# Ledger of designs, part 64: peptides against a protein of PDB entry 6DSZ

Target 1, 361 residues: chain A of PDB entry 6DSZ
Amino acid sequence: NYVVTAQKPTAVNGCVTGHFTSAEDLNLLIAKNTRLEIYVVTAEGLRPVKEVGMYGKIAVMELFRPKGESKDLLFILTAKYNACILEYKQSGESIDIITRAHGNVQDRIGRPSETGIIGIIDPECRMIGLRLYDGLFKVIPLDRDNKELKAFNIRLEELHVIDVKFLYGCQAPTICFVYQDPQGRHVKTYEVSLREKEFNKGPWKQENVEAEASMVIAVPEPFGGAIIIGQESITYHNGDKYLAIAPPIIKQSTIVCHNRVDPNGSRYLLGDMEGRLFMLLLEKEEQMDGTVTLKDLRVELLGETSIAECLTYLDNGVVFVGSRLGDSQLVKLNVDSNEQGSYVVAMETFTNLGPIVDMCV

## One batch from the design tools (peptide; made by RFdiffusion4, then SolubleMPNN)

Design b1_p12_2_s3 (from b1_p12_2, 4 letters changed)
Fold by OpenDDE base, seed 2:
Structure b1_p12_2_s3 (fold): chain B 361 residues (1-361), chain A 12 residues (1-12)
Amino acid sequence: as target 1 above (361 residues)
Amino acid sequence: SLLEKALAELEA
């Protein structure tokens, strides 16, 4: 009996940063297929805390902090539509990952979307939204006392959603999404009514965006609105302000992931299919009335990394580059560029052994 | 530069 020690997955398919273990700890959570790895970010580097086996491939992994929680909770959705909300508890040396809520959100009817599973959380923690099937938006109301994750569907008229996010600063939960129709790609917003279980008209729309618009970034207050990333352009819209840039440097390779650097949404990391790392900068303008508006967008090349599946800013200019195709990395962003014009220095590399074919013999 | 300023703010 060859005990094939099942090699642990090394390819990263998701990462998130927040305060999961405590209110004070900065954590890095890494999804590697069915495995969740939890780290504490320290001055000495990543300290492993716990590894958790999940009942399936992690498709969605998001941290969120409901009102009155001292630390973040973790939402996970698997590729088999098992949903859970996890809480970290430590009592002395005993570490437990507790399931606060769980449920299966699979529908018997629906076409699974070709672009895969999208899961998003309302910034005010009113609901979770799921795009699992074409023409449906699934809503999981967030209730503290509910151990069973119950969901309902709202019909989307837009059958081909490319990406979707919840917006910040909205009285009602509001989604912003890129969709494709025969006329091209467009951006639309909807308010989500929990009471009526329907969409209401959102605050704005933008028809005929770039044909290859692929990502939506919800921008926090004070800016609000969303950034739309395409192959050739990056656009901002908040209903009142529109701004577009078309930096030639982004045409060379498709941007595939992003991460917000700071809570105010002034800076983002962008990764492309060539492993280039960019900084997206939002320049603010303070109006005489004290309002803050977006003055300009800039994209700056930081350097080259492994091809990112996911990015997360940690602290002190340290970035985790989660890679599916290559080795994951910890990189340092330097203030000064090297002789090659790079601001990126690799600090640590995590070997990716490639796809573990689970040969179930 | 704006970038250098942004990067300098990360070390603060």
Scores: peptide ipSAE 0.478, ipTM 0.931, DockQ to the pose 0.926
Fold by OpenDDE base, seed 3:
Structure b1_p12_2_s3 (fold): chain B 361 residues (1-361), chain A 12 residues (1-12)
Amino acid sequence: as target 1 above (361 residues)
Amino acid sequence: SLLEKALAELEA
C-alpha cells in the first residue's frame, strides 16, 4: 500500500491579512486550492499556526469584523457555492476553527458568470454580496444569531458585470460595479435595500469608462468613492470628484491584482501580468472646511516579483506575493532603490510545484 | 521622491 502522500497544494489563489487569531496578532491567510493556511506575522517571519482543509476550492476568502467582535471573522465561499463564516478559537494549546454559520448559495437557475465568482463584504458588515450568475446579485444578510446563511437574489439589469465592490461611508449598503453593454463599459452604483430586497438608485454613475476597465477598488473615508483600473487608465470617482490618469508604464502589461496598504486608502499595491509591482498613491488636498479631497493620482514602479495572483501588505514594508503561476514570495519594500532602480527585495521564496490536478480516478 | 517618502512611512 503505497500511501502516495498527496503533495499539499502550493499554487496560491488567494491571500488576506488581518487579525484572525486574536485582536493583537497580525495574520496572513493563504488559500491554496482546498487548503487554508494560517500564519502569524512575526519579526522573524511567518509562523505557521494552522492548516484547514475546505470542502472544495476556495473561490472567495475575506476577513471582516462585525460590530462588537474583538477579532476578524473569515468568510469563505467555495467554487461549489458552499459558504461559511469561520472563527478562530484558542484554549491553551488547543486550536479550533469554528464554523459560526454555513450554507449553500447555489441557484437552480442562472448562467454562471464567465468572469467567475465575486464575493464582497459591506464595510459596515451589514451584508455579503455575491456575483455568481449573470443578471443576479446575491445578498447574504449578516446576522449574528443565524447559523444558517440565507441568501436572496436581486435582479441586475446589467448582465455583464466585470467587477463589483461595496463602497465606504454609505448610509445604506452601496455597490459600485463595472459592467459592459453594447455601448462599452460603464460604472454604476446601487443602494441595496435589505428590507425591500431591491436596488435603489446609487449616488453616482460614470458612463463610457475605458473599454478594458477591469477592477473596482472601493476607497475608504475620507476620500470615499472608487478607483477604476483599466489597461490604459486609472480613474477615481466619488460623485463629486473625477480624476483620471493614463501613465504609459501601465500599458505594457495588464494590472491583475491590487491591495490596500493604508487603512485610509492613500496607497495601494498593483501587480501586473509581467510580475511588475506598482504603488498607486492618492495625493490628498485638505479643503478650508476640513474636508479631504483627492488632488492627484500617481503610479510608481517598485520593482519585479513573481506574477501575483494576489497581493497583501503585511507590515513594515513587507508584502506577500501570492503566485499561482510562479513561486510565492515575501518581499521587502526598501526606501532606497538598488542599482537597477528596484525598491523590491525578495526575503523568502515559496516553491510552487505546480497545479495539483485532482485527477478524479 | 514622493515614492521614497511613502516607502519611508511604511517603516515607521
Scores: peptide ipSAE 0.478, ipTM 0.931, DockQ to the pose 0.930
Fold by OpenDDE base, seed 4:
Structure b1_p12_2_s3 (fold): chain B 361 residues (1-361), chain A 12 residues (1-12)
Amino acid sequence: as target 1 above (361 residues)
Amino acid sequence: SLLEKALAELEA
């Protein structure tokens, strides 16, 4: 019996940072196909804590902290539509990953969306939203006492959603999404009524955005609103303010991932298909009334990394670059550039052995 | 630069 030690998957398909193991610990969670790896971020580097096998390929992995929780919970959705909310519990040396809630969110009717599964969590933890099928938005209400994830669908008139996020600072849960119709790509918002199980008109829309607008970033308060990333442009809109930039440098390669650096959304990391790492900067303008508005957007090239599938800022200028196509990296952002003009230094590289070819023997 | 300032704020 050759126990082919099934090589653990090494390709990263998701990563998230938060406080999962404790309120004080900073964690890096990495999704590698069916495997979840949990690390504690330390001054010495990444300390492995636990690995968890999931019942399917991880499609969505998001940390969230409901009201009254001391640490983050983890939402996972698999490619087979198994949803769970996980909690980390440690008692002495015993580490348990507890399923707080679970459910299957597959529908019998619906066309799976070509752009894949999108899962989002309301910043106020009122609901989880799922774009699984064209013309449907699935809602999972978050109830602390419910061990069964119940979901319902709301019909979307917009059949071709490209990306969707929940906005910050909204009285009701509000989604912002890019969609495509025969006239082009557009941005729209909807409020989600849990009570009526329907969409209400959102605060704003932007018709005829860039044809290749592909990503929505929800911006926290005080700015609020959203950033829309395209091939040629980056735009901001919050209902009251619109700003667009078209930095030539982003035309060279498609931006494919992003991560927020600051809790207030003043800085973001952007990764493109060539492995270039950028910082998106939101410049603040303080008004006389104490309101903060967006003054300008800037994109700055930091350097080059592996082609990122996902990015997550850790701490102290350290970034995890999760790569599906190449080696994942832990990189340091330096204040000063090197002789090549790069602000990026690789600290650690994690070898990607590629897809486990299931050699059907 | 704005970038250098932004990067400096990460180490604080």
Scores: peptide ipSAE 0.488, ipTM 0.933, DockQ to the pose 0.939
Fold by OpenDDE base, seed 1:
Structure b1_p12_2_s3 (fold): chain B 361 residues (1-361), chain A 12 residues (1-12)
Amino acid sequence: as target 1 above (361 residues)
Amino acid sequence: SLLEKALAELEA
């Protein structure tokens, strides 16, 4: 009896870093189709802790820490709209992944969005937001005692949302999104009222952004606001400050993923379709009143990696490059460039045995 | 450079 052990998936479709196993441990979580892999980041490298099979392809994977939790919880949404909140529990050598809450968030009515599933969590852990269908924004209120994930929909007038994030530093949960209409692409904000289950007017908007604006990055305090990434430009807006750059180097290939390097939002990693790795830098200006404002934006080429589906900064200049099309990598960012001008050194490579689906776009 | 400073801060 040849037990054909079904080959484990190797293509990475998501990754996240946080403190999932304990308050002190730094973890790397990797989504490989229906499989979740959990690692502890150590000085010696990645230590495997647990692998978890999910009942469907992982579409959203986000860590969050509700008030009063000592460690992060994990939100997962599958492509079949099964949602769960997971907790890591260890008792001696026994490791359990506990489902704190679950639910199916599929609607009977709605057009699935062409840009796929978007899942976001409010930085203050008040709610989860889901863009699943055109013209709807789904809200899952976060309640500690709720074992059943219940959601409601808010009607969104903007039918073609490209990307959406929750903003930082807002009194009420506030979303910022890029949308497309017949006049082009625009950025808008809405406050989300949990009480009234409706949108209120957000703090700002930016009409007529770049036609290929594709990503929103919510920037933490003290800067606040958002970064909008396009094909030709990167823009910052926080309601009071606007700044745009158009570095020629980003026009060569489309930026497809990003990750924040530090908690203050001064640095981001960007990956493009050619496997180029960039650093986006926010230069600060300290005002006499102690306020911090954005002085400038810069994009710097770090080097080349596998084509990233997702990026996550770990620690000490180490970055995990999750790849769907190629081998995933653990890379080191060096202070000094090599002879080729690269700041990137591959530390470890994880072979992708998945079929190269040559999606000729 | 600004980049080198940013990279140096990652090792601290």
Scores: peptide ipSAE 0.488, ipTM 0.933, DockQ to the pose 0.935

Design b1_p12_2_s4 (from b1_p12_2 with T2V E8R)
Fold by OpenDDE base, seed 3:
Structure b1_p12_2_s4 (fold): chain B 361 residues (1-361), chain A 12 residues (1-12)
Amino acid sequence: as target 1 above (361 residues)
Amino acid sequence: SVLEEALRELEE
């Protein structure tokens, strides 16, 4: 009897933070292939609460809080297109992960996109958007009473979407995306009509962005709009204001992940392919009418970490660095730099033993 | 510095 102690996956392919276990608890959720690890963030570090096996590799993992929910729900999409919405319930010492809704969102017809699965949630929790296939945007309406996740497709004229997000502060759900055509890369917006199951014209577009524009960050109010990250430049656009920076330091390595530090979107963490950690800062300007506008963008080097697949700010300058290629880390951001000029100190390191090929027998 | 100020605000 070879008890193949099924070695647990250690490579991180996703991480999120929020209030999943309770309204008060701060949680770190880590996706490691088919496994979901749930932690409570404490002053002493990460406390493990639950580990959950999923029916496939986790491709999307997002927390969201519908109106009237006391805590966050978890949306998961697997690489096999199994979607679910999960809720954490605890009754005394009994911990249950409840599936509120589930469904398979695979299409019979479609070319899987080369840039992989993208899943996004409307900030007002009206819908989930999925870019699974070229030329299609899948919508899952969020309805409280529906145990079965229903989806429909909207045709995209833009076949080569690079990244997509829902914007904040929009009356209708509005997506912003980078796409490529024969003329280059561009940014476009669409409003999503749930009623008509179609796209309407969005508030703005930006043609001919940087050729290597790869990521969209939706910026919360009061700024609104989006940040577009490229190889050489970082740009902001909200329909009324455009601002671009080209800091030489970002040309050295490709930025591959980002995470918002604060709810107002004034600060972001950026990770590159060399394991450099940056802070992106949005400088505000308050106008006489009380409107807040973006004055400037700044990028600052914090230090070096493991190569991040995903980043998530926790609290008190603590960041989780989820790594697929190296060891994952908890790092502290310090106010004072060390002798090497780094503001980053490793607090804890999680050994990555490499990808476990789940031989599904 | 702007960075040090931003980092200080994370501890508050």
Scores: peptide ipSAE 0.501, ipTM 0.937, DockQ to the pose 0.937
Fold by OpenDDE base, seed 2:
Structure b1_p12_2_s4 (fold): chain B 361 residues (1-361), chain A 12 residues (1-12)
Amino acid sequence: as target 1 above (361 residues)
Amino acid sequence: SVLEEALRELEE
């Protein structure tokens, strides 16, 4: 019996950065199909800490820090709808990944959405939201004492949700989403009532956005609101302010991933289908009353990388490019461009051996 | 440039 050592998956399908191993450690967490890899980011590069096998393909992976936690917890949802909240524990040399809570969130009735599984966490850690099925928004209330993840559904009138995020700075958990109807694509907001288990009217909406609007970025305070990314345009809206740009450079290839650089949402990395890396910049304007508003949006080409499935800014201009189609990379952003006008330098490359054909023999 | 300034802030 040749135990064919199943090749470890190399294609990256998700990555997140935060403080998972400790309050002080900066971590990179990488999802490779059913495998979670945990690294500590060091001045010397990525130090591997632990690899964890999951009971299914990782579909959602998000770090979050509930009030009173010293470090981040990890939410994982698998493609088979197994949900868990994980905690890292180290006791001397012994490293354990502890399941704080778990549950299966599959519905017996529902059409799985064509755009796949979306999982989001409220910035204030009040709930997890899941778009699993058309016309349903699943809510998992976050409670510290619950070892069992319980969920309920709220009906969405909008059947074709493209992307959804929780907004920042909202008294109640508020979602912002792009949806499609026969008239085109639109942006809408809803407040989520945990008590009533229903949607309330959100603070704003924008009808008739770009036809190919595909991504929502929730912007932290002080700006607040959301960025909507399309094929030809990038728009900002916060209820009071609207701003749109249509930089010609983004028309060449569809933006497929993003990552926030600054905690205040002043800068984002954008990756497109050709492996171009951009910086999206939010220019601030300080008002006479001390409020900060968005003055302008800018998109700048940084350079080229592998085609990103996910991006994570680490520290000191270092970015992890998680690739499904190509080699993942650790890249450095430089202040000065090279002779080719690129600000990107590859520091390390992680070979992608391609999709593991699970030959179920 | 605005970009170079933004990139410089990442190294601080």
Scores: peptide ipSAE 0.501, ipTM 0.937, DockQ to the pose 0.937
Fold by OpenDDE base, seed 4:
Structure b1_p12_2_s4 (fold): chain B 361 residues (1-361), chain A 12 residues (1-12)
Amino acid sequence: as target 1 above (361 residues)
Amino acid sequence: SVLEEALRELEE
């Protein structure tokens, strides 16, 4: 019996940065199929802390900090619709990943969405939202005392949701989503009533966005609103302000992932299908009343990396490039460009051995 | 440049 030591998955499906191990530790969490890898980010690099096996392929991985928690909790949803909330506990040298809550959120009826599973968390930690099936938005209320994740569905009239996020700074949980209908792609918002288990009219909508609008970025305060990324354009809308740019450089390849660099949402990293890394910059304008508004959007080419499945900014200009198709990388963003005009320097490369073809022999 | 300024702020 050759125990073929099953080669550990190396393709990265997701990554997130936060404070999972402690309030002070900066962590990088990496999803590799069924495997969760937890690192502490140090000045010397990534220190491995723990590896966790999941009961399925990780489809959603998000850190969140409910009110009164000292550190982040981890929400995971698997491709088989197993949901859990995980907590890191360390007692001396003993490290435990505790399941605080779990549940299966699969529906018996529903068409799985073609754009895959989307999981989002309300910035105020009121609920988790899941787009699993066409015409349904699943809500998991976040309650501290619930060990069982209970979910309910709200009917969504928009059958073909492309992407969805919770907005920041909303009195009620509010989603913003791109959807497609026979007339094209549109952006809409809904308030989510937890009490009534229904959608209410959201603060704004934008009909007839770019035909290839594919991603929604929720922008934190003070800007608020959302960024919509397409093939040819990047647009911002917050109900009061609209701004669009069409930088020619983004037409060369489709942007496929993004990550917020700073808490105020002034900068984002963008990755495209060619492995180009961009910075999206939100230029602020301070109004006479002290309000901050968006003045302009700018996209700048940083350089080239592996084709990112996911990006996460760590600290001090260090970025983790999670790749499914190529090698994952730690890269440094430099202030000065090199002779080739690149601001990106690879610090470390993590070999991707490709999909483990389970050759069932 | 705006980019260089933005990059400088990452090291601060």
Scores: peptide ipSAE 0.520, ipTM 0.941, DockQ to the pose 0.944
Fold by OpenDDE base, seed 1:
Parts: C-alpha cells; structure tokens; sequence
Structure b1_p12_2_s4 (fold): chain B 361 residues (1-361), chain A 12 residues (1-12)
C-alpha cells in the first residue's frame, strides 16, 4: 500500500504579514490553495509554527486588529463564500486556531464578478466589505460578541468594479473603487452607513482615469487618499491633491500586485508580470503648519524575482515573494546595487511543483 | 540617491 502522501500545494495565492501568534511576534501567513501556513519571522529566517487545512480555496486572507485586541485576528473567505475570523492561541506547546466567528456569505441571486472575489477591511475595524457580485457590496459589521458573521448587501450603481479599498482617516467607513462603464474607467468614493445600510456620497471622485486602471491602494495618514495603478500611469488623489506619473518602465509589463513597506505609506513594493520588483516612493513636503503633503511620486526598479502573485514586506529589507507561476522567494533588499544594478538578493527559494490536480480517479 | 536613502532606512 503505497500511501501516496498527497503532495501539499506549493503554489502561493496569497500572503500577509502581521502579529498573529502574539503581539510581539512578526508572522508571515501564506495561503496555498486550501492550506494556510503560519511562520514566525526571525533573524535566522522563517520558522514554521502551524499549518491549517481550510474547507475550500482561500480567496481572501487579511489580518486586522480590532480595538482592545492584543494581537491580530485573521479574516478568511473561501471561494465557496465561507467566511471566518480566526484567532491564534498557544498554551505551552499546544497550538490552537480558534474560530471566533463564521458564516456563509453566498447570495442566492447575483452575478459573480468577472474580476473575482474582493475582500477588504476598514482600517478602524468597523466592517468588512466584500465585492462578490456585480452591483452589490456586502458588508459584515465587526462586533466582538458576534459568533455568527451576519452580512447585508448595499446596491452599487456601478456594476463593474475593478478594485476597491477602504480609505484611511475617514470619520465614516469610506470605500474608494475603480469601476468601468461604457465611457471608460473612473474612480469614486462612497461612505458606508452601517445604521442606514446605504451608501452616502464620498469625499471625492475622479472621472475618466486611465483605461487600464486596475488597482487601488489606500494610503495611510498623513497623506491619506489613494493611489490608482494603471498600465501606463500611477496616480494619487486625496480629494485636495492630484498627482500623476507615467514612467516608461511600467509600460513594459503589467503591475499585478503591491504591498506597503512602512506604516506611514511612504513606500510600496510593486510586482509585474515579468517578475520585476519596483519601489513606489511618496516624496513628502512638510508644510509650515506641520501638515505633510505629497510632493511627488517616484518608481524605482529594485531588481527581478519570481513572478509575484503577492508580495509582503517583512522586516529589515526582507520581502516574501509569493509566486503562483514560479518558485516563491525570500529576498533581501540591499542598499548597494550589484554589478547589474540590482538591489535584490534571493535568500531562500521555495520550489513550486505546480498545481495539485486532484485527479479524482 | 532617493532609492538608496529609502533602502538605508529599512536597515534602521
């Protein structure tokens, strides 16, 4: 009886970093289809802590810290619309992943969106937002005592949402999204009223953005606002300030993922379809009143990696490159470039053996 | 460079 040990999935479809195991630990969480891998980031590298089998392909994986929690909680949504909030607990050598809340958020009626599932969390942890179906925005209110994830839908007039994020620094939860209509692509904002279960007018909009605008990055304070990434351009808007760049280097390949490097939103990593790794830099201008405004945007080529499905900055210039198409990597960003002008050095490579085709024989 | 400065700040 050859127990063919079912090959574990190796293709990465999501990654996130935060403080999941404790308040002090820095963790890397990796989604590989139905498998969640939890690591502690150490000076010596990645230390495996736990692997968790999920009842479905992980479609959304986000860390968040509600007020009064000492460590991050994990939100997971599967491709079958099973939602859960997970907590890590350790007692001595015993490690448990506890389900704080769960629910199925599938609707009986709706057109699944062509761009797939989008899940976002309000920075102030007031709600989770889900774009699952065209013309609907699903809201899961975050309540500490709620073991059952209850959701409601708000109708979106904009049927073709490309990407959506919650903005920072808003009195009410506010979404910013790119959408497409017959006239092109546009950016719009809405405030989300939990009480009235409706959208209110957001602080700003930008009509007729780049035709291939595909990603929204919410920028933390002090800058606030959002970055919109297209095929040819990167734009910033916060309601008061607009800035656009069109660096020729980004036209060579489509940017497909991003990750914030620092809490203040001054730096981002960008990955493209050729495995190029970029840094997006927000140049600051300090005003006489102590306010910080965006002076300029800059894109710099760091080097080449595996084609990233997801990126996450860890610490000390270390980046995890999660790859679906190639080997995942742990890379170091160096201050000095090599002879080829690269600032990237591969520290560790994780072999991708390809998709496990469940051949139901 | 701005990049080198940004990268140096990651080691602090």
Amino acid sequence: as target 1 above (361 residues)
Amino acid sequence: SVLEEALRELEE
Scores: peptide ipSAE 0.518, ipTM 0.941, DockQ to the pose 0.939

